# Ledger of designs, part 72: peptides against a protein of PDB entry 3T6J

Target 1, 375 residues: chain A of PDB entry 3T6J
Amino acid sequence: PIVESYIGFIESYRDPFGSRGEFEGFVAVVNKAMSAKFERLVASAEQLLKELPWPPTFEKDKFLTPDFTSLDVLTFAGSGIPAGINIPNYDDLRQTEGFKNVSLGNVLAVAYATQREKLTFLEEDDKDLYILWKGPSFDVQVGLHELLGHGSGKLFVQDEKGAFNFDQETVINPETGEQIQSWYRSGETWDSKFSTIASSYEECRAESVGLYLCLHPQVLEIFGFEGADAEDVIYVNWLNMVRAGLLALEFYTPEAFNWRQAHMQARFVILRVLLEAGEGLVTITPTTGSDGRPDARVRLDRSKIRSVGKPALERFLRRLQVLKSTGDVAGGRALYEGYATVTDAPPECFLTLRDTVLLRKESRKLIVQPNTRLE
Target 2, 372 residues: chain A of PDB entry 3T6J as posed
Amino acid sequence: PIVESYIGFIESYRDPFGSRGEFEGFVAVVNKAMSAKFERLVASAEQLLKELPWPPTFEKDKFLTPDFTSLDVLTFAGSGIPAGINIPNYDDLRQTEGFKNVSLGNVLAVAYREKLTFLEEDDKDLYILWKGPSFDVQVGLHALLGHGSGKLFVQDEKGAFNFDQETVINPETGEQIQSWYRSGETWDSKFSTIASSYEECRAESVGLYLCLHPQVLEIFGFEGADAEDVIYVNWLNMVRAGLLALEFYTPEAFNWRQAHMQARFVILRVLLEAGEGLVTITPTTGSDGRPDARVRLDRSKIRSVGKPALERFLRRLQVLKSTGDVAGGRALYEGYATVTDAPPECFLTLRDTVLLRKESRKLIVQPNTRLE

## One batch from the design tools (peptide; aimed at target 1 H145)

Design b2_p24_5_s1 (made by RFdiffusion4, then SolubleMPNN; from b2_p24_5, 9 letters changed)
Fold by OpenDDE base, seed 4:
Structure b2_p24_5_s1 (fold): chain B 375 residues (1-375), chain A 24 residues (1-24)
Amino acid sequence: as target 1 above (375 residues)
Amino acid sequence: GATEWVAGDMDDRPVPSEEIRAAA
């Protein structure tokens, strides 16, 4: 078997300022069959990057072919086991040297082990479809999230010599219609500038890329889905995201106005974006469970994903990228924290929904180190 | 970055608001 490992101070999610890495490590075996799908995704990456909703001037100047491998984790030492990884976590290095992506395939498989009777917040008609396609949709989402999410976009930089990596005279901010007015100075990084929102903001961008690009037929084809299956994978991927946005409320602390998990905050933000799009795309309905206690249902109108959801996400994602590229912390924070704010305002009443989410909280899954053998 | 989808298998990784940061 092909064995991969890494060890070091890598992810900074536990740092409130997003700068200091937590020590972690894993040992994994390459899943060749699943890796082949990601190889096809890599082969299409340069083309798919052009489908992202920002001008080429906001994308990396040169495409660097990344490595992408699906891994079955044998051991993982850290505070949490990810489904996917993109490294390095330095945008400058990603731009100049490239990056590596991994999907932790057997971690994803654990997430699939949901019993229908325990599946919360979905309509009964969606449960079977969700169970069937959750796994495949996760593979798609993680692949896009890592490769084309974290792997996309350009930071505008002025180096120590005063040179710019963009043409100040010709590059136009698509949101303002003006020339670029802000950038990263020498020594400034994504994390140093965006600080407390950097991790969650970047995860939100990456998740949004996943949702946006999963609508592209080529992406679904790469993963082996066509026709009705492709549409179901898309639907379940989007449904999973909006459900995750509701579940995210578990990780919000109202008393402290604090989010405790970057990815879940990101998913809540996406939910808010899609709710704002209106037109019946997403509906969260408080209900009463069979036990007579509060419950809720998330509904996603699949017929409106492309017509309503995609344009809303496009605008939002472009705005995220433009603010990131230009180092506009004030604008970025205003945008992101605006969507990340949790209130009890109608119609959603998110604080009330949070009580429901907590009431319906599922038991924590225990991931156990697997065993493997040679045949 | 690293994507986590398994709910409940996560340590608290707080992302404080600007208000919290300013108060600290």
Scores: peptide ipSAE 0.059, ipTM 0.542, DockQ to the pose 0.508
OpenDDE base, seeds 1, 2, 3, 5: peptide ipSAE 0.046, 0.019, 0.043, 0.017; ipTM 0.588, 0.490, 0.591, 0.550; seeds 2, 3 fail the geometry check

Design b2_p24_5_s2 (made by RFdiffusion4, then SolubleMPNN; from b2_p24_5, 9 letters changed)
Fold by OpenDDE base, seed 1:
Structure b2_p24_5_s2 (fold): chain B 375 residues (1-375), chain A 24 residues (1-24)
Amino acid sequence: as target 1 above (375 residues)
Amino acid sequence: APTEYIAGDLDDRPVPSEEILAQR
């Protein structure tokens, strides 16, 4: 088997300032079959990048073909096991040197003894589809998230010599219609500049890219989905995201007004964006469970994903990218923290929903190191 | 307080169908 490993200070999710990496390591085996799908995605990446909702001037100047591999992890040492990884975590290096993507395939494939009836916050008519397509949809999402999410976008930079990596006279901010007014100075990085919101903001951007691009027919074709299956994968991917946004409330600490998990915060933000879109796209309904205690249901109107969801996500995603590219921390923080704010304001009453989420919380599952043998 | 790095969505996954498992 082909073995891959990494070790070092990799992910900064545990740093409140998003800068310091946690010492982490894994050993994994390449899943050749699943990697083939990601290679097809890589082959289409340059074209798919053009489908992202920002001008080419906000995209990387030169496409650098990355590696993308599905890995079956044998051992993982860290505070948590991700579904996917995009490294290095330095945007400047990603732009100039390239990057590597991995999907931890066997982590995604982990089966838990969760019964259908215990699947929380979904409508009964969605549960079977969700169970059936959660895995495949997640493969799509992780692929897009890592490769085209983290792997996309340009940072506008003025170097130490005063030179810009963009034409100040011709590049227009699509949100303002004006020339670029802000950029990264020499020594400034994404993490250093956006600090406390950097990780979750970037995860939100990457997740949004996943949702946005999974609507593209070519993406589903790459993953081998056609017709009704493709539509179901799309639906379940979006459904999973909005459900995750509700589940995310577990990771919010009201007393400290902070989030304890960057990805879950990102997913909550996306939920808020899609709720804001209105028109019945997403509905969260408090209910009473069979046990007589509070419950909730998340509903996503499949028919409105493209008509309502996509445009909302397009606008939001473009704003995320523009603010990121221009190093507009004030604007970025205002946007992101606005959507990340958890209050008990109607109609959602998120703090109340949080109580419901906590009430319905299942015991934490443990991922155990697999037993591996050579035959 | 430090941020927790937990894949919350993974912990909430239902048991995959045979069709899903066959893709692995």
Scores: peptide ipSAE 0.022, ipTM 0.461, DockQ to the pose 0.035
OpenDDE base, seeds 2, 3, 4, 5: peptide ipSAE 0.019, 0.018, 0.027, 0.020; ipTM 0.440, 0.518, 0.572, 0.521; seeds 2, 3, 4 fail the geometry check

Design b2_p24_5_s3 (made by RFdiffusion4, then SolubleMPNN; from b2_p24_5, 9 letters changed)
Fold by OpenDDE base, seed 4:
Structure b2_p24_5_s3 (fold): chain B 375 residues (1-375), chain A 24 residues (1-24)
Amino acid sequence: as target 1 above (375 residues)
Amino acid sequence: GPTEVVFGDLDDRPVPSAEIRAQA
């Protein structure tokens, strides 16, 4: 088998300022079959990057072909096991030197191993579909999240010599219609500027890229889905995201007004964006469970994903990228924290829903180090 | 030992608490 490993100070989730990496490492075996899908995704990456909802001037100047591999983890040493990884975690290096992507396939398999009777917050009619397509949709999402999410976008930089990596005279901010008024100075990084929101904001951008690009037929084709299957994968991917946004409330601490998990905060933000889109795209309905206690149902109107969801996500994702590219911390924080705010305001009453989420909390899955054998 | 994974989560690593952020 092909063995992959990494070790070092990588992820900064445990740094209050998002800058210092935690020491972690893994040993994994390459899943050749799934890696082949990601290779096809890589082959289409340059084209797919052009489908992202920002001007080419906000995308990397030069496409650098990354590595992308699906891995079955044998051991992972760290505070948590991700489903996917994009490294290095420095945007400047990503845009100048390139990056590597991995999907931790067996982590994903654990993540979607849910029993129907334990599956919360979905309509009964969606449960079987969700169970069937959770895995495939998650593979698509992770692939897009890592490769085209974390792997996309340009930071506007003024180097130590005063030179800009963009044309100040011609590049226009698509949100303001004005010339670029802010950028990263020498020594400034994404994490150093955006600090406490950097991780969650970036995860939100990456997740949004996944949702947005999974609508592209070429993406589904790469993963081997066509026709009704492709539409089901799309639906389940979006459904999973809006459900995850509700589940995210578990990781909010009302007393401290803070989030304890970056990805979950990101998913809540996306839920808020899609709820704001209105038109019946997403509905969260409080219900009563069979036990007579509070429950809830998340509904996603499949027919409105492209007509309502996509435009809403497009606008939001563009704003995320523009604010990131320009180093506009004030604007970025205002946007992100606005959607990340949890109140009990109607109609959603998120604090009340949080109580329901906690009541219906599912047990976490456990990943145990596997044995391998040669056949 | 086994590592817990949140269902549907891409990364189970926690964000530092507000208390930690205040001390930094």
Scores: peptide ipSAE 0.018, ipTM 0.519, DockQ to the pose 0.203
OpenDDE base, seeds 1, 2, 3, 5: peptide ipSAE 0.015, 0.008, 0.017, 0.014; ipTM 0.445, 0.421, 0.500, 0.493; seeds 1, 3, 5 fail the geometry check

Design b2_p24_5_s4 (made by RFdiffusion4, then SolubleMPNN; from b2_p24_5, 12 letters changed)
Fold by OpenDDE base, seed 4:
Structure b2_p24_5_s4 (fold): chain B 375 residues (1-375), chain A 24 residues (1-24)
Amino acid sequence: as target 1 above (375 residues)
Amino acid sequence: GSTFEVFGDLDDRPVPSEEIRAAM
C-alpha cells in the first residue's frame, strides 16, 4: 500500500489568535479509487478557479498544480480528526510554492453512518435522501473546500523592498470600484492580521466555495454524478450546510459571546447569508417533537438554490475574498462578526433555537483507530 | 486548513469576538 503521513505543529484552530499551531500527526493509506476522482478535480482546478466570483487579479497569478489524495487514516493524533486537509496554511506559500490536499475518506465514511430515527431537524421527506447522499455530497464538498477553497485567492502584498505583487494602477476592487487601498505589508500574514476571526473566516470562505462550485456540472461529473443524482447531491450538500448552520448553535456560548468551533461558526454564518437571501430559500420552523418538547425543522427549497442561493453566496463569497486579499481587517471583521452574531431577534430567534438544538443534541461521534491487512 | 465533521474534543477551540479580544 501507499502510505502517507505528516506530523508537526500545523493547525492553529485552538489558538484564539490563529497564530500558534497545535501538534498533529497521522498515518494513512492511499485510497486509489477515490484519489482518482480528486485527480480529475485537480485537472479541472485551473478552469474551476476562473468560475469563482472574483476577478483574476484576486486569484493566484500562476496556477500551481497541487497534489490531492484520498486517504484512509490508520491513526490520527490531534484534538480533532478532519475530513480534509489543505497545507501549508501560509497563504503566501500557497500562492507561490503550491499546496497539498487530502481527503480522509474513512473519516467521512464514519460520518455517514446516521440512523434515520436519530436524524434531527430535517423534514421526513428529506431524511432518506439526506442519508443516501450525505456521504457523496460531503466528498464533493471536502474536495472543493480543500482544493478550490483553501487553494484559491491571492493576497496583495508589498514586500520589504516596497514592490507590489499587483498593479496598483490597474487592479480595481470590485466591491468599491476603486483602486486597491490596502494590502499586506512585509511580515504580515492572514492570521496575524485577521487574528481572532482568521480561522473561522477562512473556513467560511472555503465552505462557501464548496457550495458555490458544487453547482457546476463539471464538478458533479468528476465525482460520477449526472442527471437527477447530480441534482440530489447538490441539494443534499446545501441542505447539509444549512442544517449544520443550525447545529452550529451548540458551539456558541451566549454568556461569553464566543464560538467554540471555527467550522461551525462558519456554517452558521453561511446559514445567515442564505436566510438573508430570503424568498423562501431556507426556512427554519420551530416544532414540537413526539416527546412534547421543542424541536425544529430546516427546509431548503431546491428550486431556489440556483436562482436565490447562488447569487447570495456569490456576493458574500466575493466580499470575503476581496477583504481577505486586501487585508481589510476592519471590513472583514465587520462583515463576518455581523453574520456570526447570535441573538434572539425574530423571525429566527436563534438563542431560542439554540435551546432546541441543545435539547436535541446527539452523542458525539468517536473514531477508533482501525487496522488493515493484505489479503 | 481543514474541514471536519465534528470528531474529537473541539469545544476548547474558541473563536472570540472582538469584545473578548479587546479584553485580553
Scores: peptide ipSAE 0.102, ipTM 0.584, DockQ to the pose 0.559
OpenDDE base, seeds 1, 2, 3, 5: peptide ipSAE 0.079, 0.015, 0.080, 0.027; ipTM 0.501, 0.444, 0.601, 0.469; seeds 1, 2, 5 fail the geometry check

Design b2_p24_6 (made by RFdiffusion4)
Pose (drawn by RFdiffusion4):
Structure b2_p24_6 (pose): chain A 372 residues (1-112, 116-375), chain P 24 residues (1-24)
Amino acid sequence: as target 2 above (372 residues)
Amino acid sequence: STYEVYPNDEAAKELAEELEELYE
């Protein structure tokens, strides 16, 4: 459509329980030139789903070209203006017929070297160069194969299923599936507090995982003297964001104030666990004399160590999502999401520095439409 | 679902409240 639109109580992020949605609406025009560079990604999107750490039976039944667009926003009502979105928020529809992927083009043109804190003098160079371009990649993957992948196991009214039980097996356990989503049950209704952050974490992780693929970069025009940097800046940005996320964590209440930021911190911790000097957090000192930190990500060890930690992570997340296993999901997540002062990082002590170097986000003014 | 969220101005929030009331 020339004009793209949508509205309702949709994103569930701000419900302390995680079920009730917050009302919004938007009207934006579809840009053509930048969209083809996405419809490309849609065309070859089919194959990639099978590159995911879980078998094809643990993934949605068919596939689709649901849609991927680039929208110049006219009116976005509500609290915020996301860079990209995958909707409608009803999972059943995501599997049965389809969903849509939205990359807002003109919001980007808004959001783009001393404020590059927690990086090194190198780095921020590659950051300034490849942040913008890589942003499209991470978004495309986050929206398309982030939430586009995965399958829910639901018990229909009768004792039957939405799938064949005897032929499905859990690679972590080896048994046959003993858990699932029963009638009326949904992602939010079960995982609740964690559902948003958990699902987002999965999407971002698939973002890096497939951001390691030559094809996708060929779609975005990255290869050779190019294919490096963008991937690096992407991962580096992920780990840095994992650091900045401490600001949005409330230690007194042992509670996280956001899904994305928390998820980013979790991915950071998983990478730190992979160890092998791949990632480091150094309690440095800024030129101003105050405290500071430098995030160190060895790029040569990206495929040899980091990738395994990823596909093992995604495999577990997805496995627990399909069977709807809350116990394992939480125990696997809230454990990763835990914030403590234990070394050799001391996140409780780092958080202060994160708050000192903290940023306050900008404001996006919006135009109106007068009737003549 | 969403990716990177930026804040809106007061006018967008007031519009959202009016639309919500109408919707109900």

Design b2_p24_6_s1 (made by RFdiffusion4, then SolubleMPNN; from b2_p24_6, 12 letters changed)
Fold by OpenDDE base, seed 1:
Structure b2_p24_6_s1 (fold): chain B 375 residues (1-375), chain A 24 residues (1-24)
Amino acid sequence: as target 1 above (375 residues)
Amino acid sequence: GPIEVYPNDEKSRELAKKLLEELL
């Protein structure tokens, strides 16, 4: 088997300012079968990048074929085990030099091993579909998230010599209709500019890319899904995201107005975006559980994913990218923090829902280092 | 070889570039 190891100061999720990397490391084995699917995705990446909802001028100038592998983790040392990794974490290097993508496949497998009876916040009729397709949908989502999420978009930069990596005269901001008015100066980075929201914002962008592009027939085909199966995978992927947005409330600390987990904050933001879209796309209904205590159900109208969800996500995702590309911290913060705000305002009453989420909190899964044997 | 990523400093960035050249 092909063994990969990973060590160093890499992810900044634990840094409140998104600047300092956390030391982590793992040893993993390449999953060849799943890696083959990602290779197919990589082969289509250049084309799929064109499907993203921003002008080519906001995308990388040159497509650089990344390496993408699925790994089964043997050991992991760190505060948390990610589902996927995109490195390096330098956006400028990603656009100029390239990047590597990794999916931690067996981590995903553990993540969706929830028993039906313990599966919270879903309608009964969705539980079986969710259980069946969560794994496959995760593969799709992680692939898109890492490759076309983290791997997409251009930062507008003025270098130390005053040269721009974009044509100031011709590039138009699609949101404003005006020329580009802000960019990254020499020495400025994504993390340095966006600071406290950088990690979560980027995760939100990447997750949104996943949801958006998973609607593309080619993507599902690459992963081997067609017809009804493809639609179910899409549905479950979106359903998982909106559910995750609800679950995310566990990681919000009201007293500090703080999110403790960047990905969960991102998922909550997406939930808010999709709720804002309205038209019955997403509904969160407080209920009473069989135990007589508060519960909740999230519903996603499958028939409205494309008609309501996609356009909403498109607009949101474009805004995320444009603000990121232009280094518009004020605009980006206003947008993102607006959606990341947790209040008890009706109709959602998120703070009340948080209490419900906490009440229904599942026991933390223990990830134990597997004994791997070659058979 | 192992994937090594360092903090956002010049040495780390240069190393990242080198690693990418080897991996891509």
Scores: peptide ipSAE 0.026, ipTM 0.505, DockQ to the pose 0.043
OpenDDE base, seeds 2, 3, 4, 5: peptide ipSAE 0.000, 0.011, 0.006, 0.017; ipTM 0.310, 0.365, 0.245, 0.441; seeds 3, 4, 5 fail the geometry check

Design b2_p24_6_s2 (made by RFdiffusion4, then SolubleMPNN; from b2_p24_6, 15 letters changed)
Fold by OpenDDE base, seed 2:
Structure b2_p24_6_s2 (fold): chain B 375 residues (1-375), chain A 24 residues (1-24)
Amino acid sequence: as target 1 above (375 residues)
Amino acid sequence: MSVEVYPNSKESIELAQKMLEELL
């Protein structure tokens, strides 16, 4: 349909246990031009899934072709406005019945409207490039995030009859080299098992898929980028993510050791992974602003994205998926919470950086939804 | 506080308007 809507208890981000959905709804109109790009992405999805860094045994047995549409939102009711949506949020249903993807195009446009003078934490030389390619890179990221992030990966399940949806004798855990030792039992779900980290962990996986696959030339071609433009889109996408990881510190509460936003926690985790990769890939440098107050600069070495960044992200993303597939909550929590820990330990001194982030915090944006009328 | 209005594509708006007219 040209006009799309949904309504119900859908997103569980506000539930500490990730189980209870918030009531939300939208009415939106199809953006045909952008939807055509996503349709091309869908057409390539089955092939692109093979590029993900886990064995086929950890991927869905059958790819169910989803719908993917870009929508201009007329009205949205909820506590937060997403940039993209993948529904249903139940992995079992996604595997058996399929899923639908939507990109909220005009929400993205608002989110990326940035004034150069207000753009924080970037090197001056990167600002113009960032402004130019932020929108296009975000379209790529959202498409990959929704379709191949949320839409990928298999959960190993034992049903009520004791049957497995995988071959216990032949499937090998790529991290351990051993047979699969854990799985989801009947009635267990991703959200029920991983609970407090489920939402953020899944967002981190989806974002990581976006960063990883955006390096693939075919992906850039689908979105209409080639040559130098494609490389700039890649660079800005990665740069945006590492910057977002720094900005994420706003949503950490040190006194409670708690993250207030699942997506922001996810972005911080990715930043930590890329920092751990070392070799000068990512550098965060405390500085002094023109106002004489603390500032910071994030630098991403473009030349090291493929050589240093990709391998680091590959290893991390594979671990995320393997732990998810096997229902290894203990391992998953240890991994994820390890990267999500915020301390003031050198060299990064993240708690100190948090103070800088808060100091440089932009004013809250109020999103005003349009009214339509018949004349 | 920065107030931002959703930018809608002209095409989407026109299409929505047309659909509404057809319902009426």
Scores: peptide ipSAE 0.005, ipTM 0.401, DockQ to the pose 0.048
OpenDDE base, seeds 1, 3, 4, 5: peptide ipSAE 0.000, 0.000, 0.005, 0.000; ipTM 0.304, 0.314, 0.319, 0.372; seeds 1, 3, 4 fail the geometry check

Design b2_p24_6_s3 (made by RFdiffusion4, then SolubleMPNN; from b2_p24_6, 11 letters changed)
Fold by OpenDDE base, seed 3:
Structure b2_p24_6_s3 (fold): chain B 375 residues (1-375), chain A 24 residues (1-24)
Amino acid sequence: as target 1 above (375 residues)
Amino acid sequence: MPIEVYPNSEESKKLAEKLKEELE
């Protein structure tokens, strides 16, 4: 078997300022069968990057073919086990040296064991479909999130010698129609500039890329889905995201006006974006459970994903990237914190919904790390 | 940068601590 490992101060999600890495490490075995799907995705990456909703000038100058493997984790030391990883975490290195993607396949497999009767906040008609396609949709989302999410976009930089990595005279900000007015100076990084929102913002961008690109037939074909199956995978992926946005409220602390989990904050932001799109795309309905206590249902109109959802996400995702590329912290913070704000304002009444989420909170699954043997 | 399917919760942390104690 092919064994992969890494160790070090890697992820900074536990640092409120997004700067200090948590010491973590893993040992894993390559899953060759699943890796083949991701290899096909890598083969299409250069073309798929062009489908992202920003000008080529905001994308990496040179496509560097990354590595992407599916791993079965034998041991993972850290505060949490991710479903996928993109490393290194430094944008400058990603742009100049490349990056590696991994999917932790056996972590994803844990998602398959959800009991229908315990599945919260979904319509009954969606539960069976959700259970059936949650796993496959996660594979798609992880692949896109890592490879084309974290692996996309360019930072505009002025180096120590004063040279720019972009043409100041010709590059136009697609949001303003003006020349680029801000960039990263020498010594400035994504994390140093965006600080407290950097991790969650980037996760939001990556998740949005996943939702946006999963609509592409080529992507679904790579993962082996066509026709009705492809549409179901798309639907479940989007449904899972909006559901996750509701579940995310568990990780918000109203008293401190802060989020305790970057990915969940990101998912809430996406939910807000899709709710803002309106037109019945996403509906959260407070209900009464069979126990007579508060409950809720999230409904996603499948027929409006492409017509309403995609355009809304496109605009939002473009704004995220433009603000990131230009190092516009003020604009980025205003945008992101705006969507990340949790109030009890109607019609959503998110603080009230949070109470419902907490009430319906279920015990989380324990991930037990396996062993392996040669037969 | 990771994607998380099951983000850490306080309950998960408590469980992890319990398991750690059992393994000691």
Scores: peptide ipSAE 0.044, ipTM 0.539, DockQ to the pose 0.254
OpenDDE base, seeds 1, 2, 4, 5: peptide ipSAE 0.033, 0.025, 0.027, 0.008; ipTM 0.385, 0.378, 0.433, 0.368; seeds 2, 4 fail the geometry check

Design b2_p24_6_s4 (made by RFdiffusion4, then SolubleMPNN; from b2_p24_6, 13 letters changed)
Fold by OpenDDE base, seed 3:
Structure b2_p24_6_s4 (fold): chain B 375 residues (1-375), chain A 24 residues (1-24)
Amino acid sequence: as target 1 above (375 residues)
Amino acid sequence: MPIDVYPNSEESKKLAEELKKKLL
């Protein structure tokens, strides 16, 4: 078997300022069968990057073919076990040297074991589809999130010698129609500039890339889905995201106006974007459970994903990227914090929904590290 | 940078438990 490992101060999600890494490490075995799917995705990455909703001038100048491997984790030391990883975390290195992606396949498998009767906040008609396609849709989302999410986009930089990595005279900001007016100076990084929102903002961008690109037929084909199955995978992926946005409220602390988990904050932001799109795309309905206590249902109109959802997400995702590329912290913070704000304003009444989410919270699953053997 | 599925925190558990007590 092929064994992979890493160790060190890697992820900064537990640092409020997104700068200091948490010490973590893993040992894993390569899953060759699943890795083959991700290799096909890598083979299409250069083409798929062109499908992202920003000009080529906002994408990396040179496509650097990354590695993508599916791993079965034998041991993981850290505060949380991810479903996938993109490293290194330094945007400059990703841009100039490349990156590596991994999917932690057996972590995903554990997440799929949900009992139908315990599945919260879904319509009954969606539960069976959700159970059936949650796994496959997660594989798609992880692949896109890591490879084309974290692996996409350019930072505009002025180096120590005063040289720009973009043509100041010809590159146009697609949101303003003007020349580029801001960039990263020497010594400035994504984390240093965007600070408290950097991690969550980037996760939101990556998750949005996943939702946006999963609509592309080539992506579903790479993962082996066609026809009705492909449409169901798309539907469940989007449904899972909007559900996750509701579940995310668990990780908001109203008294401190703070989010405690970057990915969940990101998912809430996406939910807000899709709710704002209107037209009946997403509906959250407070209900009363069979126990007489508060409950809720999230509904996603499948027929409006492409017509309403995609355009809304496209505009949002483009704005995220443009603000990131230009180092526009003020604009980025205004955009992101606007969608990340949790109030009890109607019609959503998110603070009230948070109470419902907490009330309906399921017991935490224990992830037990496996053994492996040679057969 | 990672992607997670559905993380849980001990703090969130405590909050949920506290809320359950208030609603009962």
Scores: peptide ipSAE 0.099, ipTM 0.594, DockQ to the pose 0.176
OpenDDE base, seeds 1, 2, 4, 5: peptide ipSAE 0.089, 0.076, 0.055, 0.060; ipTM 0.567, 0.480, 0.559, 0.639; seed 2 fails the geometry check

